# Ledger of designs, part 6: peptides against a protein of PDB entry 2L2L

Target 1, 42 residues: chain A of PDB entry 2L2L
Amino acid sequence: SPEERERMIKQLKEELRLEEAKLVLLKKLRQSQIQKEATAQK

## One batch from the design tools (peptide; made by RFdiffusion4, then SolubleMPNN)

Design b2_p27_6_s4
Fold by OpenDDE base, seed 3:
Structure b2_p27_6_s4 (fold): chain B 42 residues (1-42), chain A 27 residues (1-27)
Amino acid sequence: as target 1 above (42 residues)
Amino acid sequence: SLEEIEEQIEQQEKKVELLKKKIEELE
């Protein structure tokens, strides 16, 4: 039903929000690791 | 390691893309 599809979309959008937040964290960790390695090579 | 983080980013980007596709298919 349309109402079931709307509930499914809402759940998937909430999951997407959490997984995008994790992606942002991983990208910050990547940046931190690059800076750490660049500092260790100096 | 940097390599492990980059691999995790690649897998996470695939997961995000899959969720976006699932949402698009339901809209």
Scores: peptide ipSAE 0.697, ipTM 0.920, DockQ to the pose 0.525
Fold by OpenDDE base, seed 5:
Structure b2_p27_6_s4 (fold): chain B 42 residues (1-42), chain A 27 residues (1-27)
Amino acid sequence: as target 1 above (42 residues)
Amino acid sequence: SLEEIEEQIEQQEKKVELLKKKIEELE
């Protein structure tokens, strides 16, 4: 039904929000790791 | 390692893209 489809979209959008937040954290972790490697080589 | 983090980022980007596609298919 259209109502079920709307509920599924809302659930997927909430999951997307959480997975985008995880992606941001992974990118911050990458930046931190690059800085650690750059400081260890000095 | 940096390589492992980059691989995790790639997999996470694929997951985000798949969710976006699923939303688009339902809209």
Scores: peptide ipSAE 0.696, ipTM 0.920, DockQ to the pose 0.544
Fold by OpenDDE base, seed 1:
Structure b2_p27_6_s4 (fold): chain B 42 residues (1-42), chain A 27 residues (1-27)
Amino acid sequence: as target 1 above (42 residues)
Amino acid sequence: SLEEIEEQIEQQEKKVELLKKKIEELE
């Protein structure tokens, strides 16, 4: 039903929000690791 | 390692893209 579809969309959007947040954290971790490696090479 | 983080980013980007496609198919 349209109502079931709307519930599924809401659930997927919530999952997307959480997975996007995880992606941001991974990118920050990448930046931190690059800085650590650059410091270790000095 | 940096390599392991980059692999995790790649997998996470694929997951995000799959979710976006699933949402688009239902909207």
Scores: peptide ipSAE 0.697, ipTM 0.920, DockQ to the pose 0.514
Fold by OpenDDE base, seed 2:
Structure b2_p27_6_s4 (fold): chain B 42 residues (1-42), chain A 27 residues (1-27)
Amino acid sequence: as target 1 above (42 residues)
Amino acid sequence: SLEEIEEQIEQQEKKVELLKKKIEELE
């Protein structure tokens, strides 16, 4: 039904929000690691 | 390691893209 499809879209959008937040954290971790490596080479 | 983090980012980007496609197919 259209209502079931709407619920499924809302669930997928919530999952997307969480996975995008995880991606942001991974990118911050990458930045931190690059800075650590740059400091270790100094 | 930086390499392991970059691999995790690549996999996470693929997951995000797949979710976006699934949403687009339902909208």
Scores: peptide ipSAE 0.697, ipTM 0.920, DockQ to the pose 0.511

## One batch from the design tools (peptide; made by RFdiffusion4, then SolubleMPNN)

Design b2_p29_1_s1
Fold by OpenDDE base, seed 1:
Structure b2_p29_1_s1 (fold): chain B 42 residues (1-42), chain A 29 residues (1-29)
Amino acid sequence: as target 1 above (42 residues)
Amino acid sequence: IEKEIEQQQKKVEELKAKIVELEKELEEE
């Protein structure tokens, strides 16, 4: 059904938003680790 | 952390692909 497809698309877009937010946090964590290592080696 | 970022990027891409497929099926009806 078109209505079932629209519900599935909405659910997947919500999951995508959460997983993209997690990806941003992981990238920030990586940057913080690299900066800590670079400051510990000086 | 790099492996976890790669796995998370793959998960985001898989979700995007599945959304595009379902949106296409909705436009063809």
Scores: peptide ipSAE 0.634, ipTM 0.891, DockQ to the pose 0.824
Fold by OpenDDE base, seed 4:
Structure b2_p29_1_s1 (fold): chain B 42 residues (1-42), chain A 29 residues (1-29)
Amino acid sequence: as target 1 above (42 residues)
Amino acid sequence: IEKEIEQQQKKVEELKAKIVELEKELEEE
């Protein structure tokens, strides 16, 4: 039904927001690792 | 970490694609 599709879209949008947030955290972790390596070499 | 970022980016794009597909199927009714 259209209502079931709308529910599925809402669930996938929620999952997308969580996975996008995880991607942002991984990118921040990468930057933190680069900074730690750059400070350990000084 | 670069491989984990790449895998996570792929997962995000796969979710976006599924959402677009279901939104399109909803507009065709």
Scores: peptide ipSAE 0.634, ipTM 0.891, DockQ to the pose 0.857
Fold by OpenDDE base, seed 3:
Structure b2_p29_1_s1 (fold): chain B 42 residues (1-42), chain A 29 residues (1-29)
Amino acid sequence: as target 1 above (42 residues)
Amino acid sequence: IEKEIEQQQKKVEELKAKIVELEKELEEE
């Protein structure tokens, strides 16, 4: 059914939003680690 | 951390691809 596909697309878009938010947090964690290493070398 | 970012990027792209496929199947009906 088209309505079932639309519900599935909506569920996958919500999962995508959560996984993109996790990716942003991991990238921020990486940046914080690099900054800590760069400050520990001073 | 780089490996975890790469795995998470792959998961995000796999979800995007599935969404595009289902949206295309919805336009063909």
Scores: peptide ipSAE 0.633, ipTM 0.891, DockQ to the pose 0.844
Fold by OpenDDE base, seed 2:
Structure b2_p29_1_s1 (fold): chain B 42 residues (1-42), chain A 29 residues (1-29)
Amino acid sequence: as target 1 above (42 residues)
Amino acid sequence: IEKEIEQQQKKVEELKAKIVELEKELEEE
């Protein structure tokens, strides 16, 4: 049904926002690792 | 960390693709 598809789309959009937030966190962690390596080599 | 970022990017793109598919199926009705 269209109502079931709309509920599935809403759930997938919520999951997408959580997984995008996790991706941002991983990229921040990467940047923190690069900065630690760059400061340890000085 | 680079492999984990790549895997997470792939998961994000798979979710986007599924959303686009279901949104098209909703417009065809």
Scores: peptide ipSAE 0.633, ipTM 0.891, DockQ to the pose 0.837

